# Peptides against a protein of PDB entry 2AKA, part 24

Target 1, 299 residues: chain A of PDB entry 2AKA
Amino acid sequence: MEDLIPLVNRLQDAFSAIGQNADLDLPQIAVVGGQSAGKSSVLENFVGRDFLPRGSGIVTRRPLVLQLVNSTTEYAEFLHCKGKKFTDFEEVRLEIEAETDRVTGTNKGISPVPINLRVYSPHVLNLTLVDLPGMTKVPVGDQPPDIEFQIRDMLMQFVTKENCLILAVSPANSDLANSDALKIAKEVDPQGQRTIGVITKLDLMDEGTDARDVLENKLLPLRRGYIGVVNRSQKDIDGKKDITAALAAERKFFLSHPSYRHLADRMGTPYLQKVLNQQLTNHIRDTLPGLRNKLQSQL

## One batch from the design tools (peptide; made by RFdiffusion4, then SolubleMPNN)

Design b1_p10_8_s3 (from b1_p10_8, 4 letters changed)
Fold by OpenDDE base, seed 5:
Structure b1_p10_8_s3 (fold): chain B 299 residues (1-299), chain A 10 residues (1-10)
Amino acid sequence: as target 1 above (299 residues)
Amino acid sequence: LLEEIDSILS
């Protein structure tokens, strides 16, 4: 029933066109995490292309509604420039940056107004994610001193909604007890019903340590569990390492690691895509009757 | 869109 995701995509586009923004209670997955937690890398791995803004600090400054659609062709389209098909994903990156700057200016400010990006590809499963700005503590550039709270307030507009699933992205090489993603998820989803945990940077953990307890759902249990992934290093990104090769290396990492070998079939980016597709589809099916009633009441 | 939703829920 993959057709349910495209239906919600049409709803998202329609509501965006009539001025409904972050406060929409559509079935969706919001991606949350601290700055440099690896959120953008996970999304790029899904697409198999480099297309998101890069740099230090806050790179995502507007919500990015990323609609992945399985297709025989590969191209991207923005809702704000309908009819233009992007086949060069570097141009996609530039358009995101330009559209962000158009609204926020050049002061590294943020805006709650989403950018809607649809990517058609033979390499993706149907999947829609809302990429949100990374949580941060220290303002940079011309950012206001309360930028931390502005970001938090923006995130709360999404994650407090009952129909919002939360993809909480946490780096394994940091203290998970202090994970910004898990903290905000616990705040709005104390029973862990709407949260999917993603653990990045497993390859960067100190020797002799592992995240096995977390990945086995034993430390902070989530109903929907945890999935570990291994992203390209900054060196690999700078060296233009192919994402396909990186995915193979990720598989090898889990298979060869003593602490993760037994979990290998339930780890990695491809498995994460599959799980998210299934969970989103099921979530849409469960919430669609209620959404239908809400829409009817607004006519 | 409402009609489309109804068709899916049928």
Scores: peptide ipSAE 0.097, ipTM 0.816, DockQ to the pose 0.198
Fold by OpenDDE base, seed 2:
Structure b1_p10_8_s3 (fold): chain B 299 residues (1-299), chain A 10 residues (1-10)
Amino acid sequence: as target 1 above (299 residues)
Amino acid sequence: LLEEIDSILS
């Protein structure tokens, strides 16, 4: 069977070009989480490159449609600058920052206008994610006092759509009951049908505590379950620690942890990427007939 | 694009 994800990518690009994306409920995965929940690190781990803006506060200030495409070559392309191939992922980061600033200005505000980034790599599975701004409560810099609600309103534009799956990213070293990601997911998906839970920072939990019950889907059950991951520390990122080495360390973490070793084969970034690819593919298959009919009705 | 979708769904 032909991979359905590239088809949806073409639809996304086409609809973005004509400004019709708002009227179409494309099958997609929206990534939601609080600031510093580890969203950017998860996405970079998929690519195996450092390419996302980093820092304190809101790093993602526009929706980033990240289209991962398995390929024999490695490079990135932006929809807003067609024909330019980026092989230096630092330049990718700089382009994201520049394109964000071009629209939002210097006030660190947000914009609902997506950035479309396609990454070709032999190290990825076909997967499209929409990275959304991290939820926050405290304005920084010249941000408006209602920035929290602006972010929430932006997220709601995506997660309220029935064909949108939700990748809810929550840190394990914080109270899961107060997870911004799971909270917003519960608002729009009360039965937990569209939500995939990602638990980050498992390595930063207090000694004697674990997230086993969460990862076993027993505490806050989601139909699509939870996957734990271990991201690089900020020190590792600053030190340019190799992501391959980090992935090996993640595997070792789960295998060696008494609370997680029995789950190790269903944890970690590689498994997450695989599951997301499969779930998105299946979701596209299920929703494509409806999308087809909608498109037909608009001709 | 519609034709492409139809080809996949057929």
Scores: peptide ipSAE 0.123, ipTM 0.822, DockQ to the pose 0.195
Fold by OpenDDE base, seed 4:
Structure b1_p10_8_s3 (fold): chain B 299 residues (1-299), chain A 10 residues (1-10)
Amino acid sequence: as target 1 above (299 residues)
Amino acid sequence: LLEEIDSILS
């Protein structure tokens, strides 16, 4: 059962090549959140590299199927240029930007056509995530006035699928009741069966406030619970603070915080990676028989 | 792919 995630990766690659049938519902995790919610930082923390586009507004404009594969080697490979091994993750970032622009043009538009990126690394657990554009209400550049709805429609193509788990990324320093991620998750998963909550920016909460009740799954209960993380600050990112050092700081944050110390072993990016690996593996196990039957019926 | 799935499910 250890090869379930790689198996689904091969299915994803195949379906990307031929076009996924509407009747097929691959087990996957879609990452949703508002702009600046910290999605990109979470993904980069998994890899331990800076490799995602940065900036204001909508930085992710195509779905990014990020396939993390534990390996003795470290390199990245895109499905659209298979065989080319990227060892410089700055080049990975540039390729994402170039490939995005190739399809969307220079108008900062969006496209539902995924970019498939596989990262081999000794620092990752097997894990596949679909990074989706951040939800926004404000068009930028030459984006159409209805860009908000275009993004939502794109997200719905993923999160409405029964076999899609939802990684809902919400910043703690904003009202969680108004979280874009939790709102869309609640819309398509009203019973909280498919949603995993990630709470970012816990270090940026106002003095005297905390997200303990959320993290303890008492405020907005999700079957799969919540995991808090602390990402690098924008200053740290600009200053090229090492992700490994940031992860150590994250651990220290949870251990030293009066409201979170008791949860520290179930918080942080490394724990999130582990949980997501397990959740995805179990989810694949549960859904694979049904998927198998659907595939058989199409032959 | 189907054969691979069957192999894992067996």
Scores: peptide ipSAE 0.115, ipTM 0.818, DockQ to the pose 0.204
Fold by OpenDDE base, seed 1:
Structure b1_p10_8_s3 (fold): chain B 299 residues (1-299), chain A 10 residues (1-10)
Amino acid sequence: as target 1 above (299 residues)
Amino acid sequence: LLEEIDSILS
């Protein structure tokens, strides 16, 4: 079972090399959410490193196939520059930015061509995620006026696939009824069979409010439920707060909060990573026979 | 790749 995720990684790499892209219905998890919903922070918390582009507005502008591989060593590799091992994650961030700009130019546009990044680390579980651009409504700078729809169309190429699980990232400090992530998930997964809810910014909710009903799967039920996480604040990021320390603070947050303490063992980034590993593994197992038949028919 | 898949499914 431990070999299933690496197998799909090899499939992803092979099909990326031949330009199949999202046309192949690979078992995968697509990460969706509005801009500033906390997607990048969640992914970085899995790795324990700062390595994704940050900023206001659109940061992810190409699909990022992030392949996490448990290993005794820590380094990153890009499919577009095989043989180069990155041990400085700042250089990883710079490479993502450079490779993005190489394709999209300087207008902050988007491209559907994926970047394939593999991260080896002793601190990760085997897990592959496809990070997608954050949904937006207002173009900024030199972005095209239809950027909102370009992003949506790109996301739809992934999330409409039956074998695609959807990691819907929504901030708790906004009305979940207006969640871009849950909205798009509902469009393509109306029965909530493929969607996993992630609730960020629980620490930023107004005093006297909580997301207990959401986290207990009582407000907007998903078959696969919700997991709450607490990311580093912008102040923490600017102050170079260590992710390990942030994860400890996250644990403390859930344990000490009257509304969440009873859920604490089913919340937080480590639990999310574990759940995603298990769900992806099981999902691959369930879909692999069909995938095998499809591949055979194409030979 | 098919052989790898078959080995896992067998």
Scores: peptide ipSAE 0.121, ipTM 0.823, DockQ to the pose 0.199

Design b1_p10_8_s4 (from b1_p10_8, 4 letters changed)
Fold by OpenDDE base, seed 5:
Structure b1_p10_8_s4 (fold): chain B 299 residues (1-299), chain A 10 residues (1-10)
Amino acid sequence: as target 1 above (299 residues)
Amino acid sequence: LLDQIDAILS
């Protein structure tokens, strides 16, 4: 039922307006991973636009509630500036940066107060994700010495909630055993019931190595499995390679790779988007009765 | 909002 996700969007907006923020256990998907793991790139690939802040180190510094809504029109709206329709996604990026700086200052600090962004597009499935700051170990610039723990505490506000699904984003070109995403997921979801694994940077793995065992859910099993994706390289981003071409290249990558060809129909960004839509919808259906009762008790 | 939820759950 496609209407369930928009319903939760309305709940998110309403609760944000009354200052509930992350305290409510709404059915949602939190995106977690180390810095530069490819989280923001995955989200941009869903939208088909460049609209998220870029840079080295920490980029996302406030939770971004990204509400994707399938529509005949394409535009974005922020909850903090209702009525303004953004059609230039560079302006969306600038607004995210400005709104982040308004709360955190210019010291690269973080805030747990979410930014709510809704994107209407004919190119998306209904899907809501919460983009969270990337986990880091070393403070940079004017960041406080305990920035690692501040980020961790922020993430825990989301991922410890029973109704929160976890999109754990791990790069394939790093040791999966040291994946920040899977570590935090395992900590709060030890049975792997709420975690969806995303493996990025499969195209950057050393020659002669592959992540087949991971993608086949044989190495670190998750109930909801793993999906591999290939994002644009930094060179491609700088060169303004369009996301449509990147998606075609991603498909070609899986089809032509001897280790992944047999999995190709269950890999890639479009499949990931479909799976997340379905899983979120089903998750909402399962949790909505309980949420309804909770809301009733608060009246 | 409760009415909307009830409508969907019915």
Scores: peptide ipSAE 0.064, ipTM 0.789, DockQ to the pose 0.197
Fold by OpenDDE base, seed 2:
Structure b1_p10_8_s4 (fold): chain B 299 residues (1-299), chain A 10 residues (1-10)
Amino acid sequence: as target 1 above (299 residues)
Amino acid sequence: LLDQIDAILS
């Protein structure tokens, strides 16, 4: 039922316009991870375009409700500037930055006020994600010393909700036991019922090491499992390497790696998109009756 | 919106 995700998109837009009711719990996927965990790259790989702010330190400073809609045309639109169609994704990036700065100022602070971005593309499945600020411990620029806790509190507004699925993004080249994403997920989802694990930077692991046990769901089991991905390098991003070519390289990586070859059909960005689309659709189906009743009771 | 939800759930 592909129409379920667009329906929830309309609900999201409506609630954003009138102010979010704390008692309403929309089925959604919140994306969590430490800074530089590869979250932005995963999202851009879904779209097949460079459109997110980049840089060192904190990048996402407001929640970004990213609504992907399969369409014959390719363009983006923001809820805050209705009627304007963006076909240049560089302009999309600039608008995100401008809208972020408009609310947060120039101090690189954060705001819990979402940006709503819809992307129409023939290269996407229907999928809505809420990109959240990357968890950090070190303030930068004019950020307050308690920025870590401000970010964490913002994330908790999303991930504590029962109908929120959690896309936990962790880099493979760091100790998974210290994953900010999995830590926060375990805190609010101790049984691992709502968490989907994404393992990035598999290509950057030390020679002789692998994340096979993690990807096979044997080390830190999640009901919804783990999916490994390989993102473009920063050099590739700066050089505007074609994402289609990067996706082909990702496929080749998994197929050629001795530790991951047997998992290759259940790895990579395209598979992740498919799984997220299916899981979100099913999740909406399961939660929509309850949401309907909640809405009815508020009339 | 409720009508749309009901249409899908029916």
Scores: peptide ipSAE 0.056, ipTM 0.782, DockQ to the pose 0.202
Fold by OpenDDE base, seed 4:
Structure b1_p10_8_s4 (fold): chain B 299 residues (1-299), chain A 10 residues (1-10)
Amino acid sequence: as target 1 above (299 residues)
Amino acid sequence: LLDQIDAILS
């Protein structure tokens, strides 16, 4: 049983094309987190490129189905403009922004209509993620005053699905008990069966504090556990620090930190990619028979 | 698509 992720990619593309996004519970991973939780940085670290919209407030305003495909070549393509190969990831970012604005307008509103982006790269494992808007409480620009609830409603369209795994991204330098990601995950997955915890900003924790208990799955247990990562700082991003160098620094961080050294081989972005690939593959294997039967009944 | 699924599941 091989190539399960590419198979689901084809299903996602087909269902997107016919507008049946909600009719089938496709095995997928939805990425959730508060604004500035480090969600975009995690995804960019997977690709090794800067390609996601940046800024203050809400930047992701449509679901982004990010399909990573291991390949000998490196390029991106959008489902809405098939045949166009993007090799400049700045252009990828611009296309995401343009396509978002095309649907939402200039009011910084949101839309539940996904953008489908496939990235071929020798630097990625096969992995599909649905990047969702960051949870917020304060509207910006011309956003409606109920934008918080609009975002939550959009997220619920994904995370309430039984076949949806939840990548809950939480910053370590804030109270984990107040994590937007873990709150919504707990709401729809109270037993922690579908949730994978990602802890960012471990390098920004106050001196004398650590997230060891969280990472060891002792504070808020998840069946699928927690993985800590260290993203580039905003200064590093602004300075265009190389992601490869950042990944090396991340490895060094875990190895040299007395609280995390023993976990170092099960931490970091590369390990997260591997785990997500494996978990998604296994999840597809478990859910595909049921999906097959459902599809059969609709023919 | 069903054929592809069946091929993988077989």
Scores: peptide ipSAE 0.054, ipTM 0.777, DockQ to the pose 0.202
Fold by OpenDDE base, seed 1:
Structure b1_p10_8_s4 (fold): chain B 299 residues (1-299), chain A 10 residues (1-10)
Amino acid sequence: as target 1 above (299 residues)
Amino acid sequence: LLDQIDAILS
C-alpha cells in the first residue's frame, strides 16, 4: 500500500508535464485556509525544515504540489528543473519564490499553474499535499482588486473535485464559525465527508478559552475529525528555534494542558502526518479503480 | 502508467 502515494506522484508529474493541471480528479489533499492560518508552518513541520516563502499577506501564490517521500537521504527536487538536487532548503525557498515570480510577475499576483516539489527525507512519511494560496479579502500592494475571488476560484478548481480531500486549516484564536477554511469546505463538502480539520494557534487562544469541543468533534462535526497542532511563533522562527524542538514543545503543550491532555495522543504534527499518510493511502486505494477507468477511456 | 496501476490493483 505504501506504493500508492508514489504512484499518484508519478501521475501528478506526468499530468503536470502535459498541462492537464486541474482537469484530473487525482486522489489528493488540498490544503486550504485563510492567510496566516498556519498552513506553511504545518507543511514545514512535516519536513522539519524552513523552506516555504514567508511574510504577511499572500505568501503562496501558486499551487505547490508537495510530495514528501521517505528516504535515507535528504534533498529536494523540482519538476521544472529535473536533475538538480537541493540540499540547502533555503535554496529551495528561493527557487519557489523565483519560480513563482517568473510566472506571476512582481505584482504579487497568483497563477493556477502548480509548482511540483519533491522532498526526500528520513524524517517524513510518504505524503503528498497541494498547498494553495491563503484566502484573503483585502488586496495589498499591487495585487488586483479582485484577488479574493481569484484565490477562491483557484481553490475551487481543486476542492470541487470529488477525489480531493480537504485539509482545512483554521486558527483557534479566531472564531471557528468564521473560518475561511471551513466555510469553503462546507460549500463543496456539505456533509463533511472529504474534510480534515486542522486547528492551529491553540497556544495563542485567550486565557480561559479552549478548543476542546472543536477537537472532540462536537462543535462542527467532520467525519474525518479534527487534529490540533502548535506551530512555532514568529519569535521562535526569528530566534531560529529548530522544528525538532518545536515539535517537542507541541507535545508538551498538549500533555500539560488540562483541556487537551486526554486528547494528546491524537494531536500534534507527527500524529497529523501519520493520519494524512493513512487517509491519503486509503483514499488512493478507493479511487484508483475509477481513475484507471478514466485514464483508459482517454486512450 | 496504466500497467503500473493494473499491477497495484491486481
Scores: peptide ipSAE 0.065, ipTM 0.786, DockQ to the pose 0.198

## One batch from the design tools (peptide; made by RFdiffusion4, then SolubleMPNN)

Design b1_p11_1_s1 (from b1_p11_1, 5 letters changed)
Fold by OpenDDE base, seed 3:
Structure b1_p11_1_s1 (fold): chain B 299 residues (1-299), chain A 11 residues (1-11)
Amino acid sequence: as target 1 above (299 residues)
Amino acid sequence: SIEEALSQLPS
């Protein structure tokens, strides 16, 4: 089949409508990372728009099924708001926040019930990601003291599934051995078969240090390897720096850095998007026949 | 429907 990702999108939508998303082993990519690891920036860079909630502490508090669809037009749709087309991505952000608050309240609690968002754009490849709440150790606001474990339990509902690929997002300016993303990935994927590593904040590393060994897959080997990216700074995000300009700066960073120049063509957000599209497509092709048989036997 | 979606899956 030519359009495997859209096919899985239809399945995701159908199962989400009946509240069975977390119980299904659909071929998908779950995005995991600590708070402030740069997950939101990576996703926004794919779309080229600011549309995800921002703030301190836990920003993503419900799973976000983000379905990117290549199209000649640019707009977004929510499964919970059928028939409404969003062309203003600020309104998309507000809707995510409103829908999150509707379920979780104002206490910054979490819910395992996904939000399904589809974005049509000429600037994206077909790609579906499940953005999960950032792992944290410190409760904020009115969060319960066990919020860390609530988040972990939620993540485990996704990443323990055999057909779930894991996009593990880790910042380079922190000790990668202590990466929350890589830790949880190693726990559920000890052989590194389902995990794709993303290394953010490469531009924020201390002088004289680099992540070359990690990016070359020599330090903590993953079968699917690592891809480095450079996101906008918080200052740039607050100032609404153009994502297109940021992507150009990212390219320049890799090309000009002595430790990364030789890897430059296999780094950066555009390359990451391409790799994820290909890997997801192949993964769906491999898993759907078995899934079909399983699901048909249950109906 | 779920049934329709399933019918479109590759064998």
Scores: peptide ipSAE 0.078, ipTM 0.818, DockQ to the pose 0.738
Fold by OpenDDE base, seed 4:
Structure b1_p11_1_s1 (fold): chain B 299 residues (1-299), chain A 11 residues (1-11)
Amino acid sequence: as target 1 above (299 residues)
Amino acid sequence: SIEEALSQLPS
C-alpha cells in the first residue's frame, strides 16, 4: 500500500463525522509546545501560507487536525463545511477562529473537539499533524485559573496514546531542560520512542551559545532525533515576509553557522517535512494491521 | 464510511 497517509485521513474524517473521539488510537503526530514556541510558524512554513490564528496567550484552543495533501491545485477544505474550497488562506484563518469561537464561546475557553482542515497544495508532502493548544501557566481573558491543567489534560488525551507520535517543539533561546514540550514528552514517552524534537529560534540564541549538542542528539537523546528550524521573526510575520524567502534564509542560516554547517542537510523546514512524511508513513504501516483488527472487532 | 475505510486497511 503506497498511499497510507491519505488512507488514515479517510479514517480520521469518518471517525470525526460520527463524533467518535474516545478510544481512538489512530497513527498520528500530535504537535506539542509551549506558547510562543514557534509551533504555528512551523506548520505555516509547511504550507507556505499564513493561515493559523496568531496573537498573545492561547491561540490554538481546539485540536486542529491538519491534513496536508500534495496536489496540483492549492486550496483548503474543512470537514465541517464540505464542498467549500478556500483559496484565500486569510479566510482559512478566519474560519478556524470562527469555528473555535462557535464551540468555546468568547471567553477564550478550550474544547477537545477537533477541527479538521485539509490543505491541498503542490508545495507540501502528504502529512497529517494534530496541532494542540500551547501549554501555558497564565490564564487570559475569561479563562478559568485552572486553564493550564485543562490544556494539559487535553494534550494527555492525545500524547498518551500508543500510536501517537509526538512532535515536541521547543525554542532554543530558552532553557531546553525546562522545555514544556520535552517535559510532557518525557512524561508519556520516557524512553523517547515516539518523540520527534523540533528546535526553533536557533537564530535568537545568545551570542556564544548554540544548540549543537541537542541537535546532534547528545544532550537529551530521542530515538527519532532532533531537527532544527528557523522561523520568521515576529517582525517578519508582521511585515508579511514571504515564507519562501524565509525558507531560503533558514537554509543560509544553517549553512553559514559554524556550529550547524555540518548538520545543514539534516536541518530546516523542508527536511523536517520529508522526515515527518517518512516517519508517519512508516508508523502507519507498522500500526494499521493491529488497528484494523481492533476496529473491526468493534463494528 | 468507516467500513469502507477499514476494508482498505492491510490485513
Scores: peptide ipSAE 0.072, ipTM 0.813, DockQ to the pose 0.706
Fold by OpenDDE base, seed 2:
Structure b1_p11_1_s1 (fold): chain B 299 residues (1-299), chain A 11 residues (1-11)
Amino acid sequence: as target 1 above (299 residues)
Amino acid sequence: SIEEALSQLPS
């Protein structure tokens, strides 16, 4: 079977080179969620490395096209600096920050111009995600007072596209009915056809409460369902807790929890990565014929 | 190029 995800990656790169990223309805997964919902941690858990900017407020300020490629070697490459291989993922983080600041300046503004990052790793499945700025209501630094609306407008440029799947990341320790991710997903995907729910912070729920009904797809049903994950705590991140160890702890969490044990084989970061790979592959297969015809008609 | 990438798409 042809590797469809790498094929779409080449299309993404080609269109990025000509500045037409916003106009293409490529099959892709956009990652949406409120600030501190755990988006960055989910993405880093896929790679098994700390490489995304951290901090308070808005961390992602440009779309990050994250192309994961299964490989025997481990390194990263940016489209904006071709030929440079990054093996130190701290340098990857620094490059993201530098490239973001180069375009947005020092005022912590946002830009719709994507950063294209490809990560080769033996620990990943082929998967492309578009990480989008976290939804916020409070401007930080020199951000304009309407930053919330700017972020929403940026997100809408992606999530309104018919071929865009939505990875909606919501923390379990907050009211899911008020989830920014699920709200925006419901707005553009009212029938829940394009949305994949991710529930983070399941380990931080109050004693006696659980997200079983959500994870069983009974409360807010999505066609593509929900997957629960347990990310490293900020303390664990600061303490440089190994992601492999964290993944083992995540597995243990689901297996030992009375509300989630029966779901354990369909939960956790490794399962999420597998599901996303499969869903994206299938989605590409379904959409590429139409996309090809459309593009050919424009040539 | 875009044309090259397009040519690699399955029919």
Scores: peptide ipSAE 0.092, ipTM 0.831, DockQ to the pose 0.703
Fold by OpenDDE base, seed 1:
Structure b1_p11_1_s1 (fold): chain B 299 residues (1-299), chain A 11 residues (1-11)
Amino acid sequence: as target 1 above (299 residues)
Amino acid sequence: SIEEALSQLPS
């Protein structure tokens, strides 16, 4: 079963090579959330490296197919730069930015054309995620006035697909009822069958409040439940706080928090990664027979 | 190729 994710990776690469992207209903996990919801931090925490574009606005402007592969070595490869192995993750970040700008130009617009990035690491489980642009309301800089709708339309190309699981990333320090991630998930998955909730910024909630009911799946039930995580603060990122240290702090946070200690073994980034690996593997197993038949009929 | 990738899928 552990080889199913790499198998789908080969399909993703093959389809990307021929320009067939979002139209194919591959078993995959799309990551959705509002701007600054913590999506990039979650993905970087899986890898244990800083490698994604950062900023206050829209940083992810193309879909990023992030293929994590457990390996004894640590390096990254882009599908658009075959044969080049990146061992400096700052260079990975720069390549993402450069490749994004190459297609979108300087106006900070978006493109539906994916970037395919594979990361080999001893610190990851096999896992593929499609990171999507953060939902926004207000254009910044030279962004088009309809950028909100452009982003939504792009997201819908992925999340409307039946074989797409949705990783809905919502910050705890905002009203969950207003979560952009959960709103779009509810629109395309009204029964909550394909959505996995991630609650970030639990450490930034107002004193005297907690997200216990959400994390216990009692407030807005999802079949696949919720997992809380604690990411590095912007101060921590600026201060170059080590991700490993941050993960330890995350564990400590859940264990020591009166509202979350009973959930601690089912919270945190490592647990999230494990759950996603398992869910994706199982999802692939369930969907591949149908996908094979569909694809074969189209050949 | 797509055909090669497809051939690797479980039936």
Scores: peptide ipSAE 0.087, ipTM 0.827, DockQ to the pose 0.778

